# Peptides against a protein of PDB entry 2YKT, part 203

Target 1, 231 residues: chain A of PDB entry 2YKT
Amino acid sequence: SRSEEMHRLTENVYKTIMEQFNPSLRNFIAMGKNYEKALAGVTYAAKGYFDALVKMGELASESQGSKELGDVLFQMAEVHRQIQNQLEEMLKSFHNELLTQLEQKVELDSRYLSAALKKYQTEQRSKGDALDKCQAELKKLRKKSQGSKNPQKYSDKELQYIDAISNKQGELENYVSDGYKTALTEERRRFCFLVEKQCAVAKNSAAYHSKGKELLAQKLPLWQQACADPS

## One batch from the design tools (peptide; made by RFdiffusion4, then SolubleMPNN)

Design b2_p26_3_s3 (from b2_p26_3, 12 letters changed)
Fold by OpenDDE base, seed 2:
Structure b2_p26_3_s3 (fold): chain B 231 residues (1-231), chain A 26 residues (1-26)
Amino acid sequence: as target 1 above (231 residues)
Amino acid sequence: SELEEQIKKEEEELKESLERVEKRLA
């Protein structure tokens, strides 16, 4: 029946979230943590590299003929230090605004979805059973009427059961339909949450990249000219 | 965003630092 099909669809939505979406999201979070760790490693390695560059700048500053180049090297190191600081801030945002929040949501969701599905199933079954009972009673009544010397005696009761069946059928169909819409909304909400959090990360990442590029672009011409200028 | 604001703050700090370096280069 239409109601049975809709019921199956509803259950499938919940199952898809629980068995496909949530596990995939957990994997996504795990991969994100790995990515974060790798980027943190880059930041650490960069610090060592530019600290070494500062040392080269110190040597230049102590030289007789390359003093000004020492300051250039210091400036280079400082700019890159600031870029790395911005990267660290981006990583904090990545961790706090995406990974942590997704992790919290996915953890809570397992219990929530199980309860929601169970509630839906219980109510759906209850309505279905009530409908089946009325149908069975009508069938029994009709059998009695066929065997009776006065079938008209049961006419009013038959009409009552027919009406009850019709009403219960309608209620069941509406309930299952609403359940399906609710399930789809739950699924969409979860995807939207992911998209929104990823958008925030993307926005912050874009800001990091843009500012880093701007800082370098501002100073690079000066640095490129440093060796060409007479001492 | 909060990150953008932080970047702006750091940019200003960097600008001040770089100005000091540029004065030494002049």
Scores: peptide ipSAE 0.006, ipTM 0.223, DockQ to the pose 0.015
Fold by OpenDDE base, seed 1:
Structure b2_p26_3_s3 (fold): chain B 231 residues (1-231), chain A 26 residues (1-26)
Amino acid sequence: as target 1 above (231 residues)
Amino acid sequence: SELEEQIKKEEEELKESLERVEKRLA
C-alpha cells in the first residue's frame, strides 16, 4: 500500500542518517583534524625557514656592501609573519566554528534520531494496528450478519466500522506522509548545517589568501629592485 | 625618484600578471 511504502521510505531516511551520514560526518571531522595538524606542521616548518632567512638578513646588515639588503630580507620575513598570523586565524576558525561544532552536533544526534525514529515507529504501528483491528471486526460482523435471521440488526454497526476504517486509513496515510516530510527535513537540515559551516571556513580561507596576495603584491616589486643601483 | 618610478612600473606589471593568471584559472 501507499502508506506502507511511505513508511519504508521514512525509516530508510532515518537509517541513512544514522548509519551513513553520521559515521561519514565523524570521518569528515577526523580528516579535518588531520588536516589541521598538517597545517600546523607546515606552519612550524615555515617558521624555521624564515627564521633562517632573518639570520641571513642579520649578516647582510652587518656587511659593508649589502646593508640595505638586510632590510629587504627582514621585510620578507615580516610579510611572512603577517601571512602566518592570518593563517592562524583561519585555523582557529576552522577548529572552533567547524570541527568543534560538528563534533558536538554529531554526538547529540545519535540519541535524538534514535528517539525520533522510535517515536515515529510507535505511533505508526499504533495507528496501523487500530486500523487492522477495525477491519477485522468489520469482517467478523459481516459474517455474523450473513448467518443471522435479522441482518438489519447489524446494519448500523457495519456503517460505523466502515466510517471508522475510512477515517483511520486517512489518518495513517497523513501521519506517514508527514513523517516522511519530517525525516527529509531532518536530513536536509544536517546537510545545510555542514554547508553553512563550510561556507564560514571558505570565507576565512579567502581572507587568508587575499591578505597574502595583497601583501606580496605590494612588496615584491620593492624587493625585486633591491639589487638595482639606487637612483 | 627613478627607483620609485621603476617600483611603480613593476607593481603594475605584477598586477597585470596576476590578473592574467586569475583569468586563466577562472
Scores: peptide ipSAE 0.000, ipTM 0.170, DockQ to the pose 0.011; fails the geometry check
Fold by OpenDDE base, seed 4:
Structure b2_p26_3_s3 (fold): chain B 231 residues (1-231), chain A 26 residues (1-26)
Amino acid sequence: as target 1 above (231 residues)
Amino acid sequence: SELEEQIKKEEEELKESLERVEKRLA
């Protein structure tokens, strides 16, 4: 029936959230943590590299013929430091605004969804059982009527059951329909939350990229001409 | 319900698995 199909769809939405979305979200968080760690690793490795570059700059500054190149190398290292600072800020935001918040949400969601589904199922079953009961009673009544010498005796009661069945069917359909809409809303809300948090990450990432681009664009022409300048 | 319990169980198992992986990657 239509109501049965819609009921199935409703349950499937909850099932999808619980069995697919939430586990996938947990995996997403885990992958995010790994990504964060890797980026932290990049930061550390980069520090070593540019510290070594500073050392090269020091040597240039001590030379007789390459002193000005020392300043260039120092500037390169300093620009990197500034870019790296921006990356660290981005990482903090990534951790605090995305990973932590998603983790908190997913931990709370299992109980919530279970309760919501249970509530829906209980009420749906209750309405369904009531409908089935009326249908069964009508069937029994009709059997009695067929065996009776006075079938008209049961006509009024038959009509009452028919009306009750119709009403209960309508109520069930409406309830299941509303339940389906609610379930879809729950699903959408979760995706929206993810999108919103990812937008925050994107914003912070943009700031990092912008800062890097700005600093490098400012200094790169100077660095490029350094070797062409006469000693 | 049985379904709910099964879902919870699976989620917990996955969580534990992920935690183990995270510890190894730390």
Scores: peptide ipSAE 0.000, ipTM 0.271, DockQ to the pose 0.034
Fold by OpenDDE base, seed 5:
Structure b2_p26_3_s3 (fold): chain B 231 residues (1-231), chain A 26 residues (1-26)
Amino acid sequence: as target 1 above (231 residues)
Amino acid sequence: SELEEQIKKEEEELKESLERVEKRLA
């Protein structure tokens, strides 16, 4: 029947979220944490490298013939510092706005979805059982009427059961239909949440990349000509 | 420079890819 098919579809949506989406999201969070750790490692290693570059700049500044190159090396280190600040902001957002919030949501979701599915199943079964009961009673009544010398005495009661069956069938169909819409909405909400959080990260990443590109584009030509200038 | 040309090429490829995605999502 239509109601049975739609019921199966509804359950499948919940199962897909619980068995496919949520485990995949947990994996995504885990991979995100690994990525964050690697980026933190890169940040630390880069700091050491550019600190060493500053030291080379200090030596150049102390020289008689290479003083201007000291300023160039300091500028290179300063540009790195500014780029690094943007990266740190991106990483902070990545951690606080994406990973933490997704982790909180996925932790609560298993219990929520289980309860929601159980509630739906219980009510669906209750309505289905009530419908089946009315259908069974109508069948019994019709058998009794066929064996009776006065079948007309059961006519009113037969009509009552027919009406009850029709009403209960409609109620069941409406309930399952609403349940399906609700389940699809739950699924969409979870994807939307992921997309929105990833968009926030993307905006911060864009700011990081833009700042780096701008700073390097501005300074690189100056740095490239520095060795051609006389002391 | 060769690097600038490579970056430009990659940007154009990405732009085309994004347009395909946008068309698919529309």
Scores: peptide ipSAE 0.000, ipTM 0.247, DockQ to the pose 0.019

Design b2_p26_3_s4 (from b2_p26_3, 15 letters changed)
Fold by OpenDDE base, seed 5:
Parts: C-alpha cells; sequence; structure tokens
Structure b2_p26_3_s4 (fold): chain B 231 residues (1-231), chain A 26 residues (1-26)
C-alpha cells in the first residue's frame, strides 16, 4: 500500500543517517584530525628551516660585503612569520569551528535518532494495528450478515465500520507522510550543518592564502634584485 | 614561467571539476 511504502522510505532515511552518514562523518572528523596533526608537523619543520635562515641573515649582517643581504634574509623570515600567523589562525578555526562542533554533534546524534525512529515506529504500529482491527471486525460483521435472515439489521453498523476504516487509513497515511518529511528534514539539516562549517573553514583558508600571496608578491621583486645591487 | 603554466592548468582542471559538480546539483 501507499502507507506501507512511505513507511519503508521513512525508516530507510533514519537507517541511512545512522548506518551510513554518521559513521562516515566520524571518519571525516578522524581524517580532519590527522590532517591537522600533519599541518602542525609542517609548522614545526618550517620554524626550524626559517630559524636557520635567520642565522644565515645574521652572518650576512656581520660580513663586510653582504650586509644588505642580511636585511633581505630577515625580511624573508619575517614574511614567513606573518604567513605562519595566518596559518595558525586558520588551524584554530579548523579545530574549533569544524572538528570540535561536528564531534560533539555526532556523539549525541545516535541516541537522538534512535529515539526519534522508535517513537515514529511505535505510533505508526499503533495506528496500523487499530486499522487492522477495524478491518477484521468489518469482515466478521459481513459474515454474520450473510448468514442472517435480517441483513438490514447490520447495515448501519457496517457503514460505521467503513467510515472508521476510511478515517483511520487517512490518519495513518498523513502520519507516515509527515514522518517522511520530518526524516528528510533531519537528513538535510545534517548535510547543511556540515556544508556551513566547511564554508567557514574555506573562508579562513582563503584568507590565509590571500595574505601569503600578497606578502610574497610585495617583497619578491625586491629580493630578486638584491644580488644585483652594490653593497 | 613553467610554474605559471602549471598553476593555470590546475585552475582549469578545478574549474572543469566544479562545473561537473554544479551540473549534478542543478
Amino acid sequence: as target 1 above (231 residues)
Amino acid sequence: SSMDKQIEEQEKELEESLKKVEQKLA
């Protein structure tokens, strides 16, 4: 029936969220944490590299013929420091605005969805059982009427059962339809939340890349000509 | 430069990929 098919679809939405979406989201969070750790490793390694570059700048500053190149090397290290600050800001947002919030939600969601599905199933079954009972009673009444010398005695009661069945069928269909819409809304809300959080990360990442590009574009021409200039 | 050409090619590939995604979402 239409109600049975809609019921199946509703249950499948909840099952898809619980069995496919949520596990995949947990994996996404885990991969995000791994990515964050790797970026922290890059940050540490980069610091060592540019600290060593500063040391080379110090040596240039102490030389007789390369003093101005010391300033260039210090500027390179300073630009790196500024780029690093932007990266750290991006990573902080990545951790606090995406990973932490998704982790908190996914842990609570399994219990919430289980309860929501159980509530829906209980009420759907209750309405279905009431309908089935009414249909069974109508069949019994019709059998009695066929064996009776006065079938007209049961006509009013038959009409009452027919009306009751029609009403209960309509109520069941409406309930299951609303349940399906609710389930789809729950699914969409979860995807939307992920998209919104990822958009925030993308904005912060764009700011990091933009700042780095601007700083390097500003200074690189100066650095490229430094060796051609007299001491 | 060779690097600039590589960046331009990567940007083109990304644009094509995004276009495919947009077509699926339309």
Scores: peptide ipSAE 0.000, ipTM 0.270, DockQ to the pose 0.019
Fold by OpenDDE base, seed 4:
Structure b2_p26_3_s4 (fold): chain B 231 residues (1-231), chain A 26 residues (1-26)
Amino acid sequence: as target 1 above (231 residues)
Amino acid sequence: SSMDKQIEEQEKELEESLKKVEQKLA
């Protein structure tokens, strides 16, 4: 029936969230933590590299013929420091605005969804059972009427059961339909939350990339000319 | 599921890669 199909669809939405979405979200968070750790590792490794570049700049500054190149190397290291500061800010946002918030949500969600599904199932079953009971009673009444010498005696009661069945069927269909809409809304809300949090991270990442591009674009022409200029 | 196995394998590979990086940086 239409109501049975809609009921199955509703349950499937809840099951998809609980069994597919939430586990996948937990994995996403785990991958995010690994990504954060890797980026922190990049920051550390980069620091070592550019600290070594500073040492090369010091040597250039001590030379008689390459003093000006020392300043260039120092500037390169300083630009890196500024870029890395922006990366650290991005990482903080990534941790606080995405990972932590998603982790909090996913831990609370399992219990919530279980309760919501159970509530829906209980009420759906109650309405379904009431409908089935009325249908069964109508069937019994029709059997009694067919065996009776006076079938007209049961006509009014038959009409009452038909009306009750129609009403209960409508109520069940409406309830299941509303349940399906609610379930879809719950699913959409979770995806929207993920998208919104990812947008916040994207904005911060854009700031990191923009700052790096700006700093490098400003200094790179100077650095490129340094070796062409006479000492 | 097949997907879960793939995810688990990816996590393991990533963890191993990170450990290697940490060892090189230590």
Scores: peptide ipSAE 0.000, ipTM 0.282, DockQ to the pose 0.021
Fold by OpenDDE base, seed 3:
Structure b2_p26_3_s4 (fold): chain B 231 residues (1-231), chain A 26 residues (1-26)
Amino acid sequence: as target 1 above (231 residues)
Amino acid sequence: SSMDKQIEEQEKELEESLKKVEQKLA
């Protein structure tokens, strides 16, 4: 029946969230933590590289003919430090605004969805059972009427059961339809939350890239000419 | 030199960090 099909679809939405979306989201969080750690590793490695560059700048500053190149090397290291600070801020946001919040939600969601599905199933079954009972009573009444010498005695009661069945069928269909809409809304809400959090990450990432581009664009022409102008 | 020791320490810390990432990716 239409109601049975809609019921199946509703249950499938809840099952898809619990069995596909939430496990995939946990994996996404795990991959995010790995990515964060790798970027932290890049930060650490970069510090060592640019500390070594500073040492080269010190040597240039101590030289007789390359003193001005020392300042260039120091500037390169300083620009890197500023870019790296922006990366650290981005990583902090990535952790606090995306990973932590997703982790908190996914831990609670399994219990919530299980309870929501159970509530829906219980009420759907209750309405279905009430409909079945009314149909069974109508069938019993019709059997009794066929065996009676006065079938007209049961005519009014038969009409009442027919009307009750029609009403209960409509109520069941409406309930299942609303249940399906609710389930789809729950699914969409979860995807929307993920999209919104990822948008925040994208904005922070854009700020990091913009800062790096600005700093390098400002200084790079000066650095490129440093060797062309002998002291 | 003091610089060489610092480099060695940084390399060690980097290697440990990379190892942890690899373990999570396996």
Scores: peptide ipSAE 0.000, ipTM 0.249, DockQ to the pose 0.014
Fold by OpenDDE base, seed 2:
Structure b2_p26_3_s4 (fold): chain B 231 residues (1-231), chain A 26 residues (1-26)
Amino acid sequence: as target 1 above (231 residues)
Amino acid sequence: SSMDKQIEEQEKELEESLKKVEQKLA
């Protein structure tokens, strides 16, 4: 029946969220944590590299003929420091605004969805059972009427059951339909939440990249000229 | 520069990839 099909669809939506979306989201969070760790590793490695560059700058500053190049090397290291600061800010946002929030949501969601599905199933079954009962009673009544010398005695009651069945069928269909819409809304909400959080990450990432580009674009011409135009 | 050309190529590839994604979303 239409109601049975829609009921199946509704249950499948909940199952898809619980069995596919949530596990995939947990994996996404795990991969995000790995990515964060790797970026932290990059930060540490970069620090060592540019600290070594500073040392080269110190040597240049101590030289008689390359003093101005010392300043250039220091500036290169400083620009890196500024870029690194932007990266750290982005990473904090990535952790706090995406990973932590997603982790909190996914932990709460399993219980919520299980309860929501259970509630839906219970009410759906209740309505279905009530309908089945009325149908069974009508069938019994009709059987009695066919065997009776006075079928008109049961006519009013038959009409009452027919009306009750019609009403209960309609109520069941409406309930299942609403249940399906609710389930789809729950699914959409979860995807929207992910998209919104990822948008925040994208904005922060854009800021990081923009700042780095600006700093390098500003300084690179100066650094390139340093060897050509000794002081 | 050679580096600029590489960046430009990467940007082009990204744009093409984004177009494909947009087509899938349409």
Scores: peptide ipSAE 0.000, ipTM 0.269, DockQ to the pose 0.018

Design b2_p26_4_s1 (from b2_p26_4, 14 letters changed)
Fold by OpenDDE base, seed 3:
Structure b2_p26_4_s1 (fold): chain B 231 residues (1-231), chain A 26 residues (1-26)
Amino acid sequence: as target 1 above (231 residues)
Amino acid sequence: DKELKEYEEEMKKEYEEFQKKLEEEA
């Protein structure tokens, strides 16, 4: 029946969230933490490289003929430091605005969804059982009427059961329909939350990239000219 | 260098294994 199909669809939505979405989200969070850790590692490795560059700048500054190139090398290292500071800010936002908040949600969601599904199933079953009972009573009444010498005696009661069945069928269909809409809304809400948090991360990432581009674009022409200038 | 590569491979394997499990459950 239409109501049975819609009931199946509703249960499948909850099942998909609980068995596919939430585990996938946990994995997403785990991969995010790994990514954060790797970027922290990059920051550490980069520090070593640019500290070594600073050392080269110190040597240039102490030379007789390359003193101005020392300043260039120091500027290169300083620009890197500023870029790394922006990366660290992005990572903080990544952790606090995405990973932590998603982790909090996913840990609470299993119990919530289980309760929501159980509530839906209980009420759906209750309405279904009530409908089935009315249908069974109507069938019994019809059998009794068929065997009676006075079938007209049962006509009013038959009409009452028919009306009750129609009403209960309508109520069940409406309940299941609303249940399906609710389930879809729950699914959408979770995706929307993920998208919104990812948008915040994207904004912070854009700021990091913009700052890096700006700093390098400003300084690179000067650095490229440094070796052409007379000592 | 080598340690970083090993770490990346481990993370890749973990992700792929998880994806496989999800596909099997679907």
Scores: peptide ipSAE 0.005, ipTM 0.285, DockQ to the pose 0.019
Fold by OpenDDE base, seed 2:
Structure b2_p26_4_s1 (fold): chain B 231 residues (1-231), chain A 26 residues (1-26)
Amino acid sequence: as target 1 above (231 residues)
Amino acid sequence: DKELKEYEEEMKKEYEEFQKKLEEEA
């Protein structure tokens, strides 16, 4: 029936969230933590590289013929420091605004969804059982009427059951339909939450990339001509 | 999900290998 099909679809939405979405989200968080750790590692490794570059700049500054190149090397290291500071801010946001919040949500969600599904199933079954009972009573009444010498005495009661069945059928269909809409809304809410958190990360990432591009665009032409300039 | 767990384990292994390379180069 239409209501049975809609009921199945509703249950499938909840099951999909619990069995596919939430596990996938946990994996996403785990991969995010790995990515964060790797970027932190890159930051540390980069520090060593540019500290070594500073040392080369010091040597240039101490030379007789390459003093001005020392300043260039120091500027390169300083621009890197500024870019790394922006990266650290982005990573902080990535951790606090995305990973931590998603982890908190996904941990609480399993119990919530289980309870929501159980509530829906219980009420759906209750309405279904009530409908089935009325249908069974109507069937019994019709059998009695067919075997009776005076079938007319059951006519009013038959009409009452028919009306009750129609009403209960409508109520069940409406409940299941609303249940399906609710389930789809729950699913959409979770995707929207993920998208919103990812947008916040993207905004911070854009700021990092913009700052880096700006700093490098400003200085790179000066650095490129440094070797052509006399001492 | 078994498939998802397997994927996660593969990614962890790749990450660990990457970290080892970084440590060796440092």
Scores: peptide ipSAE 0.006, ipTM 0.299, DockQ to the pose 0.021
Fold by OpenDDE base, seed 4:
Structure b2_p26_4_s1 (fold): chain B 231 residues (1-231), chain A 26 residues (1-26)
Amino acid sequence: as target 1 above (231 residues)
Amino acid sequence: DKELKEYEEEMKKEYEEFQKKLEEEA
């Protein structure tokens, strides 16, 4: 029946969220944490590299013929420091605005969705069983009436069952239809939340890239000419 | 860096195992 099909669709939405979306989201969070860890590793490695560059700058500053190049090397390291600071701010946002919030929500969502699905299933079954009962009673009544010496005795009751069946059928259809809309809304809400959080991360990431581009574009011409200038 | 390579392989393995699990459940 149409109601049965809609019911299956509704259940499938909840099952998809619980069995596909949420596990995938947990994996997404895990991969995000791994990505964060890798970026922290890059940060550490970069620090070592540019600290070594600073040391080279110190040596240049102590030299007789390359003193001005010391300042260039220090500027290179300072630009890196500023870029790194911006990266750290991006990482903080990545952790706090996306990973932590998603982790908190996905942990709670399993229980919520299980309860929501169970509630829907219970009510759907209740309405379905009530309908089936009325249909069965009508069938029994009709069979009894056919074997009766006075069929007229059952006519009013038959009409009552017919009306009850019609009403219960309508209620079931409406309930299942609303249930399906609700389930789809729940699914969409979760995707929207992910998109919104990812947008916030993207905004902070854009700031990191913009700052890096700006700083390097400003200084690179100066650095490129440093060796052409006399001491 | 050996440590980094090991980490990358671990992450790759984790990802592949996850994908396999999803495929099996589908």
Scores: peptide ipSAE 0.006, ipTM 0.278, DockQ to the pose 0.019
Fold by OpenDDE base, seed 5:
Structure b2_p26_4_s1 (fold): chain B 231 residues (1-231), chain A 26 residues (1-26)
Amino acid sequence: as target 1 above (231 residues)
Amino acid sequence: DKELKEYEEEMKKEYEEFQKKLEEEA
């Protein structure tokens, strides 16, 4: 029946969220944490590299003929430091605004969805059972009427059951239809939340890249000319 | 370089294993 098919679709939406979306989201969070850790590692490794560059700058500054190049090397290291600071800020946002929030939601969601599905199933079954009962009673009544010497005795009651069946069938169909819409809305809400959080990450990432580009664009011409300039 | 490569391979493996589980459950 239409109602049965719609019911199956509704259950399938909840099942998909619980068994596919949420596990995938957990994996996404885990991969995000790994990515964050790796980027933190890059930051640390980069610090070592540019600290060593500073040391080279110190040596240049102590030289008689290359003193000005010491300043260039220091500037290179400083620009890197500023870029890395922006990366660290991005990572903090990545952690706090995306990973933590998703983790909190996914942890609670399993319980919520289980309860929501159970509630829907219970009510759907209740309405279905009520319909089945009325149909069964009508069938019994018709059997009695056929065997009776006075079938007209049951006519009013038959009409009542027919009306009740029609109403209950309509109610069931509407309930299941609304249930399906609700389930789809729940699914969409979760995807929308993910998209919104990723937009925030993208914005922060853009800021990081923009700052890096700005700093390098400002200084690079100066650095490129440093060796051509007289001592 | 070696350590980084090993880490990347591990992460790739974890991801692939997860994808396989999803496929099997579907």
Scores: peptide ipSAE 0.006, ipTM 0.287, DockQ to the pose 0.018

